# Peptides against a protein of PDB entry 6IDX: the designs that were tried, part 31

Target 1, 380 residues: chain A of PDB entry 6IDX
Amino acid sequence: KELAKLSADVTFATEFINMDGIIVLTRLVESGTKLLSHYSEMLAFTLTAFLELMDHGIVSWDMVSITFIKQIAGYVSQPMVDVSILQRSLAILESMVLNSQSLYQKIAEEITVGQLISHLQVSNQEIQTYAIALINALFLKAPEDKRQDMANAFAQKHLRSIILNHVIRGNRPIKTEMAHQLYVLQVLTFNLLEERMMTKMDPNDQAQRDIIFELRRIAFDAESDPSNAPGSGTEKRKAMYTKDYKMLGFTNHINPAMDFTQTPPGMLALDNMLYLAKVHQDTYIRIVLENSSREDKHECPFGRSAIELTKMLCEILQVGELPNEGRNDYHPMFFTHDRAFEELFGICIQLLNKTWKEMRATAEDFNKVMQVVREQITRA

## One batch from the design tools (peptide; made by RFdiffusion4, then SolubleMPNN)

Design b1_p10_1_s3 (from b1_p10_1, 3 letters changed)
Fold by OpenDDE base, seed 5:
Structure b1_p10_1_s3 (fold): chain B 380 residues (1-380), chain A 10 residues (1-10)
Amino acid sequence: as target 1 above (380 residues)
Amino acid sequence: SLKLPKLVIP
């Protein structure tokens, strides 16, 4: 107990480390021997002292043994561990993950996100905070392939549900520390969009062009049996599609693929448009047809608007940026939807379309409408 | 004065 308090002092820490004191603490953890009177209290103070000593940055985290990692991971994975031991164990694992890629790899083999989710199902907000912090650390340090796997896993869907039900909808006010960890989790999850945001459409890729064609089909051929694609001459068909792409509000209505070559938002805008068209088909068709039937120059260019809105949402959500330590702002909607970004896009595109109508905007007002929409989104 | 609808992001 006294050691744990003194370990916060850099002078004491330096002297204690120079005396190999930290090695003694690691060996106490590694031994795993429950034979001592007051073992839980002793262990809690040992872990506290270890953490405080390591926080001085005098000793590399890489000094820890695999046995130490397994013991700490054991305190996190075992049921009925003392709250104080669990908190310190989560914090130690977080620090290990953040400070060493080698330790990350070892820890990722010893613990699962599923095990950490179990610590969210408690009433103790401090445990919940440390559990999310460790999840965030693991997510931050994961290789890209593993991050995508973590995001797509049923575990992530379950994680969001558990956070929503046990943290956000909990009977306790959310503390600043928890709010920060929720913010971090949100940022790290939206950063998975960066690849798509930075992916340029290849105008020669047939599969990508087929998506644009599908957007046209959903908007204009929804009532037409696909069998009645009129076999009329290739030129008349090209002219028809050019008109349709103009009605869809693409800037390049001859080759809409060119509109998706700009990064950001690249292919992410096309993903959002396709999601809207498939999941919210009635909303999509309504937006497109309301603008396609106008001859008064007050048509909202859907394609252009969708691209610029996607870019704007990426900017607002800071896609590709690391979380800021001073921020605690998170969106509960992120935890309510699996496809929260695409759903946000679907809400915001309707807002944009409404705002365009209310402003009686023309194509010349486009940037002004986008500015108003940005202000509406950022004040929500 | 266009009353901007408050986006209630739910």
Scores: peptide ipSAE 0.007, ipTM 0.511, DockQ to the pose 0.018
Fold by OpenDDE base, seed 1:
Structure b1_p10_1_s3 (fold): chain B 380 residues (1-380), chain A 10 residues (1-10)
Amino acid sequence: as target 1 above (380 residues)
Amino acid sequence: SLKLPKLVIP
């Protein structure tokens, strides 16, 4: 107990470390000797002292043994552990993951996200916070393949549901630390969009071209069976499609694929447009047809607007940037929907279309409309 | 639902 208190002092920490004191603490954890009277209390103070000593940055986290890692992971994976031990064990694992890629690999083998989710199903917000912090650390340090798997897995849907039900919809105010971890989780999840945001459309890829054609079909031929792939279209049919792509509001009416070669937002804009067209078909058709039927210069170019809005949303959400320690702003919608970014796009494109109408905008006012929409989104 | 604030067009 006294050691744990003194370990917060850098002068004491330096001297204690020079005396190999930290090695003694690690050996106490490694021994796992549950037979001692007051073992749980002693262990809680040992873990506190260890964490406080390591927080001085004097000793590398790589000094810890695999046996130590297994013991700490064991305290997190076992259901009947003292709350104080659990809290310190989560914090130690978080610090290990953040400070060492080697330790991340070892920890990721010993614990599952499912085990960490179980620690969210409690009334203790501090335990919930450290559990999310460790999930965030694991997500941050995961290689890209594993990070995408973590995001696509049943674990992420379940994680969002548990956070929503046990944290956000809880009868307790969310503390700043929890709000920060929810923000971090949101940022790390939206950073998975970076690949698509930086993917250029290949104008020669038939599958990608078929998506653009499907957008046209849904907007103008909604009663037509998708099986009518455009065979060898005569020049008249190509000219018809150019008119349709103009009505869709693409910048390049001849080859709309060229509008998706700019990164950001690249293919992510096309993903958003396709999601809107398939999931919110009535909204999509309404937006397109309301503007395509206008004979005045006040048509809102849907295609251009969707691309620039996707880019703007990526900028607002800071897609591809690391989480900032000073931020705690999160969107509850992120936890309520699996496709939260696409749903946000669907809300914001309706806002853009409304704002365009209200401003009586023309193509020359495009940047002004986008500025107003940015202000509206950032104030929401 | 992100209650987008009422569109105050400046």
Scores: peptide ipSAE 0.006, ipTM 0.490, DockQ to the pose 0.021
Fold by OpenDDE base, seed 4:
Structure b1_p10_1_s3 (fold): chain B 380 residues (1-380), chain A 10 residues (1-10)
Amino acid sequence: as target 1 above (380 residues)
Amino acid sequence: SLKLPKLVIP
């Protein structure tokens, strides 16, 4: 107990470490010897002292044994562990993951996100915070392939649901530390969009061109059977498509694929447009047809607006940026939908369309409308 | 003349 308190002092820590004291603490954990009187209390203080000593950065985290890691992971994976031990074990694992890629690999083999989700279902917000912090650490340090797997896993969907129900909709105020971890989780999740945001459309890729054609079909031919392959169009059909792409508000109405060659937002804008068209078809058709029928120069160019809005949302949501220390801005909507980014896009494109109408905007006012919309989104 | 819409917080 006194060691745990004194370990916060750098002078004491230096002296204790120089005496191989930290090795003694690790061996106490490694032994797993439950035969001692007050074992749980002793262990809790041992883990506290270990954390405080390691936080001075004097000793590398790589000094820990695999046996130590397994013991700590065992305290997190066991359902009936003392809260004090669990808290410290989560913190130790977080620190290990953050400070060592070698330790990350070992920990990722010993612990599942599913096990960590169980610690979110408790009434203790500190335990919840440390559990999310460890999830965030694992997510941050994961290779790209594993991050995608983590995001797509049932565990992430379940994680969002558990956070929503047990943290956000809880009867207790969210503390700053929890709000930060929710922010971090949001940023790390939206960073998975970076690949699509930086993917240029290939104007020669027929499959990608077929998506643009599908946007046209949904807007103008919603009752027509998809059986007519887009490729068999006479020159008259090509001219018709050019008109339709103009009505859709593409900048390049001759070859709309060119509008998606700029990164950001690249293909992510097309993904959002396709999602809107398929999932919110009535909203999509309404927006397109309302603007396509206007001859008054007050048409809102949907295609251009969707691209620039996608870019704006990426900037607002910090896509491709590392989480910033001291930020606590999380969006509860992120936890309500599996496709929260696309749903946010769907809300914001309606806001943009409304704002465009209210401003009586023309194409020359495009940037002004976007600034107003940015302000509306960032104040929400 | 562009009238700024009232901020609608979603």
Scores: peptide ipSAE 0.007, ipTM 0.546, DockQ to the pose 0.015
Fold by OpenDDE base, seed 3:
Structure b1_p10_1_s3 (fold): chain B 380 residues (1-380), chain A 10 residues (1-10)
Amino acid sequence: as target 1 above (380 residues)
Amino acid sequence: SLKLPKLVIP
């Protein structure tokens, strides 16, 4: 107990480490000797002292044995561990994952995200916070292949559901530390969109052009069976498509694929448009048709707006950036839907369209509308 | 001053 308090002092820590004191603490954990009176209390103080000593950055995390890792992982994976031991064990594992890639590999073999999700189903917000922090650390340090697997897994849906029900909709106010971990999880998850955000459309790829054609079909030919793809388009048909692409609000009316060659947002904008058109078809058709029938120069260009909104959302959500330690802002919608980014896009594009109408905007006001929409999104 | 719609994220 006294050691745990003193370990917060850098002078004491330095002297204790020089005496191999940290090795003694690690050996106490490694021994697992439950036969001692007050073992749980002693272990909790040992783990506290170990954390405080390691936080000084004097000793490399790589000094820990595989036996130590297994013992700490055991305290997290076992259901009937003292809350004090569990909390410290989660914190130790987080620090190990963050500070050493070699320790990450060993921990990732010993612990699953599913085991950590069980620690979210408790009323203790501190335990919940450290459990999410460890999940975030594992997600951050995972190689790209494993990171994608973690995100796509049923575990991610379950994780979001558990966080929603036991943390966000819990009977307790969210503390700053928890809000930060929710923010981190949001940023790390939206960073999976970076590949699509940085993927340029190939204007010569027919399959990608067919997606744009499908957007036209859904907007203007909603009753037409896709099997009636009209054959080799005569020049008259090409001219008709150019008009349709103008009504859709693309900048390049001849070849809308060119609008998706800029990164960011690249193909991610097309993904959002296609999602809106397929999942929220009535909303999509309404937005397109309301603006396609205007002759008063107050038409909101859907295609251009969708691209710039996707880019704006990527900037707001920090897609491709590391989480900032000073931030704690998260969107509850991230935990309510599997395709939260596309759903957010669908809400924001309606807001943009409404704002455009209310401002009586023209094409010259485009940047002003986008600035107002940005402010509305960031204040929500 | 036009009251701009507030974004309501569900």
Scores: peptide ipSAE 0.007, ipTM 0.524, DockQ to the pose 0.018

Design b1_p10_2_s1 (from b1_p10_2, 4 letters changed)
Fold by OpenDDE base, seed 4:
Structure b1_p10_2_s1 (fold): chain B 380 residues (1-380), chain A 10 residues (1-10)
Amino acid sequence: as target 1 above (380 residues)
Amino acid sequence: SLRPLRLPKL
């Protein structure tokens, strides 16, 4: 107990470390020997002293043994561990993951996000916070393949549901630290969109062009059998498509693929449009047809609007940016839907279309409408 | 209810 308090002092820490004091603490954890009276209390203070000593940055985290890692991971993965030990074990694992890629690999073999989710189902917000912090650390340090797997896994869906039900909709106010960890999780999850945001459309890729054609089909030909392969279009059909792409509000009516060659938002805008068209078909058709039937120059260009809105949402959500330590703003909607970004897009495109109508905007007012919509989104 | 922001008067 005194050691744990004194370990916060850098002078004491330096001398204690020089006396191999950390090695003694690690061996106490490694031994796992429950034979001592007050073992749990002793262990909790040992782990506290270890953390405080390591936080001075005098000793590399890579000094820890595999046995030590397994013991700490065991305190997190086992049911019915003392809360004080669990909290410190989560913090130690977080620090290990953040400070060493080698330790990340070892820890990722010993624990799963599923095991950490169990610690979110408790009423203790400190435990919940450290569990999310460790999830965030694992997510941050994961290789891109594993990060995508973590995001796509049942664990992410379940994690969002558990966070929503046990943290956000909990009967307790969310502390700043928890709000920060929720923000970090949100940023790290939205950063998975960066690849698509930076992916240029290839105008020569037929599969990508077929998506644009599908957007046209859904808007103007929803009752037509998809068996009409796009390939047999006579010159009259090509001229028809140019008209339809104009009605869809693409900037390049002849080759809408060119509108997706700019990054950001690249292909991510097309993904959002396709999601809207397939999942919210009635909303999509309504937006397109309402603007396509206007002869008054007050048509809202859907295609251009969707691209610029996608870019704006990426900027607002800080896609491709590292989490900022000073930020704690999270969007509860992120935890309500698996496709939260695309759903946000679907809400915001309706807002944009409404705002355009209310402003009686023309194509010249486009940037003014986008500015108003940005202010509406950021104040919501 | 996102209130429509009026166009800033030029």
Scores: peptide ipSAE 0.016, ipTM 0.631, DockQ to the pose 0.015
Fold by OpenDDE base, seed 1:
Structure b1_p10_2_s1 (fold): chain B 380 residues (1-380), chain A 10 residues (1-10)
Amino acid sequence: as target 1 above (380 residues)
Amino acid sequence: SLRPLRLPKL
């Protein structure tokens, strides 16, 4: 107990470390000897002293043994552990993952996200916060392949559902620390969009061009079965498609694929447009047809607007940037939907189309409309 | 860089 208090002092910590004191604490954890009276209290103070000593940055986290890691992981994976031990064990594992890639690899073998989700299904917000912090650390330090697997896994849908039901919709105020961890999880989730945001469309890829053609089909041929797409383009058919791509508001009416070669937002803009067209078909058709029937130069160019809005949303959400320590602004809507970014795009494109009409904008006002929409999104 | 959560002083 006194050691845990004194370990917060850098002078004491330096002297205690010079006396191999931290090695004694690690060996005490490694021994796992549950036979002592007051073992749980002693262990909780040992783990506190260990954390406070390591927080001085004098000793490398790589000094810890695999046996130590397994003991700490065991305190997180076992259902009947004292709350004080569990909290400290989560914090130790978070620190290990954040400070050492070699420790991340070892911890990722011993603990699953599913085990950490169980610690979110509790009334203790401190335990919930440390559990999310460890999930965030694991997600941040994961290789790209494993991050994508963590994102696609049943674990992510389940994690979002558990966070929504047990944290966000809880009958208690969210503390600043929890709000920060929710922000971090949101940022790390949006960083999975970076690949698509930086993927250029290949104008020669027929499958990618067929997506743009499907956007045209949904907008203008909504009653026609895709089976009736007539083959080989005569010049008259190419001229017809150029008119349709103009009505869709693409910048390149001849080859709309060229509009998706700019990164950011690359293919992510096309993904958003296709999602809107398939999931919110009535909204998509309405937006396109309302602007395709205008001869007054007040048409909102949907294709250009969708691309620039996707880019703007990536900038607002800081896609590809690391989480900032001082931020706690999370959006609850990102925990309600599997495809929350595409749903946000669907809301914001309607807002853009409305704002364009209200401003009586022309193509010359495009940047002014985008600035007003940016202010509306960032204030909501 | 993300910093670990600090434990409340016992």
Scores: peptide ipSAE 0.021, ipTM 0.554, DockQ to the pose 0.126
Fold by OpenDDE base, seed 2:
Structure b1_p10_2_s1 (fold): chain B 380 residues (1-380), chain A 10 residues (1-10)
Amino acid sequence: as target 1 above (380 residues)
Amino acid sequence: SLRPLRLPKL
């Protein structure tokens, strides 16, 4: 107890470390000797002293043994561990993951996200915060090949539903530390969109062109009986598609694939358009047909608007940026929907279409409309 | 770099 208190002092810490005191603390954890009276209390103070000593940055985190890591991971994975030991063990693992890539690899083998999710189902907000912090640390330090596996674990409705029900809708106010970890989780999850945001469409890729053709089909052929496919010649079909792509509001109505060659937002804009067309078909058809029937130059170009809105949302959400230590701004919507980005796009494209009408905008006013829409989204 | 959560001071 006195050691844990004194370990916060840098002068004491320096002298204690120079006397190999930290090695003694690590060996106490490694030994696992449950035979002492008040073992749990002594272990909690040992782990506190260890953390406070390591916070001075005098000793490398790489000094810890695999036995120490396994013992700490054991306190997180075992049922019915003392709350004080669990809290300190989560904080030690977070610190290990953040400070050492070699320790990350070892910890990622010993602990699953599923085990950490169990620590979110408790009434203790500090344990919940450390559990999310360790999830975030593991996600941040994951190599690119493993980030998608972590993403799939987050895409699991389970983590989001547990955070929503036990953290956000919990009977306690969210502390700043928890709000920060929820923000970090949100940023790390939206950063999975970076690949698609930076993926250029290949105008020669037939599979990607078939998605654009599917957008056309959903907008204009969804009510047409399949019996009336006119056997008319290839040239008349190309001329019809050029008209339809103009009505869809693509900038390049001859080859809409060219509109998706700019990164950002690249293919992510096409993903959002396809999601809207398939999941919110009535909304998509309404937006497209309402603007395609206008001959008054007040048509909102859906294709161009969807691309620039996707780019704007990526800028607002800081897609591809690392989490900032000073931020705690999280969106509850992120935890309520499986495809929160695409749902946000679907709300914002309706807002854009409404704002365009209210402003009586033309193609020359496009940037002014986008500025007004940006202000509306950032104030909401 | 994200800072580790500080333990509540005992």
Scores: peptide ipSAE 0.021, ipTM 0.609, DockQ to the pose 0.127
Fold by OpenDDE base, seed 3:
Structure b1_p10_2_s1 (fold): chain B 380 residues (1-380), chain A 10 residues (1-10)
Amino acid sequence: as target 1 above (380 residues)
Amino acid sequence: SLRPLRLPKL
């Protein structure tokens, strides 16, 4: 107990480390010896002293044994651990993951996100915070291949649901530390969009062109029986499609695929458009048809607007940027839906279309409309 | 519900 208090002092820490004191603490954890009177209290103070000593940066985190890691991971993976031990064990694992890629690899073998989700179902916000912090650390330090797997896992859907129900909708105010960890998780989740944001459309890829054709079909042929399969491509049909792509508000009416060659937002804009068209079909059709039938030059170009809005949302959400320590801005909406970015896009494209009408904008006003929409989104 | 911010008149 006194050691844990003194370990916060750098002078004491330096002397204690020079006396191999940290090695003694690690051996106490490694031994797992429950035979001592007040074992749980002693262990909690041992883990506190260990953290405080390591926070001075005098000793490398790589000094810890695999047995120590397994023992700490054991305190996190076991269902019946003292709250004080669990909290410190989560914090130790977080620090290990953040400070050493070699420790990350070892920890990622010993614990799962599923085990950490169980620690979110408790009423203790500090445990919840350290559990999310460890998830965030694991997500941040994961190799790119494993990061995508962590994102796509059923664990992420479950994680978001648990966070929403047990943290965000909890009966307690969210503390700054928890708000920060929710912000970090949100940023790390949006960074998964970076690949699609930086993926250029190939104008020669037929499968990607078929998505653009599907956007046209949903907008203009949704009431037409699918029996009118696009038969032989006559020049009249190419001219028809060019008109339809103009009505959709693409910049390149001849080859709309060219509009998706700019990165950012690349293919991510097409993903958003397709999501809107399939999941919110009535909204999509309404937006497209309302602007396609205008002769007054006040048409909102849907295709261009969708691309620039996707880019703007990526900029607002800082897609591809690392989370900042001073920021606590989390959006509860991003925990309510699996495709929260596309749902945000669907809300924002309606806002854009409304703003365009209210401003009586023309194509020359496009950038002014986008600036107003940006200000509306960032103040919401 | 995004409160309707008063659009600046162009």
Scores: peptide ipSAE 0.009, ipTM 0.618, DockQ to the pose 0.017

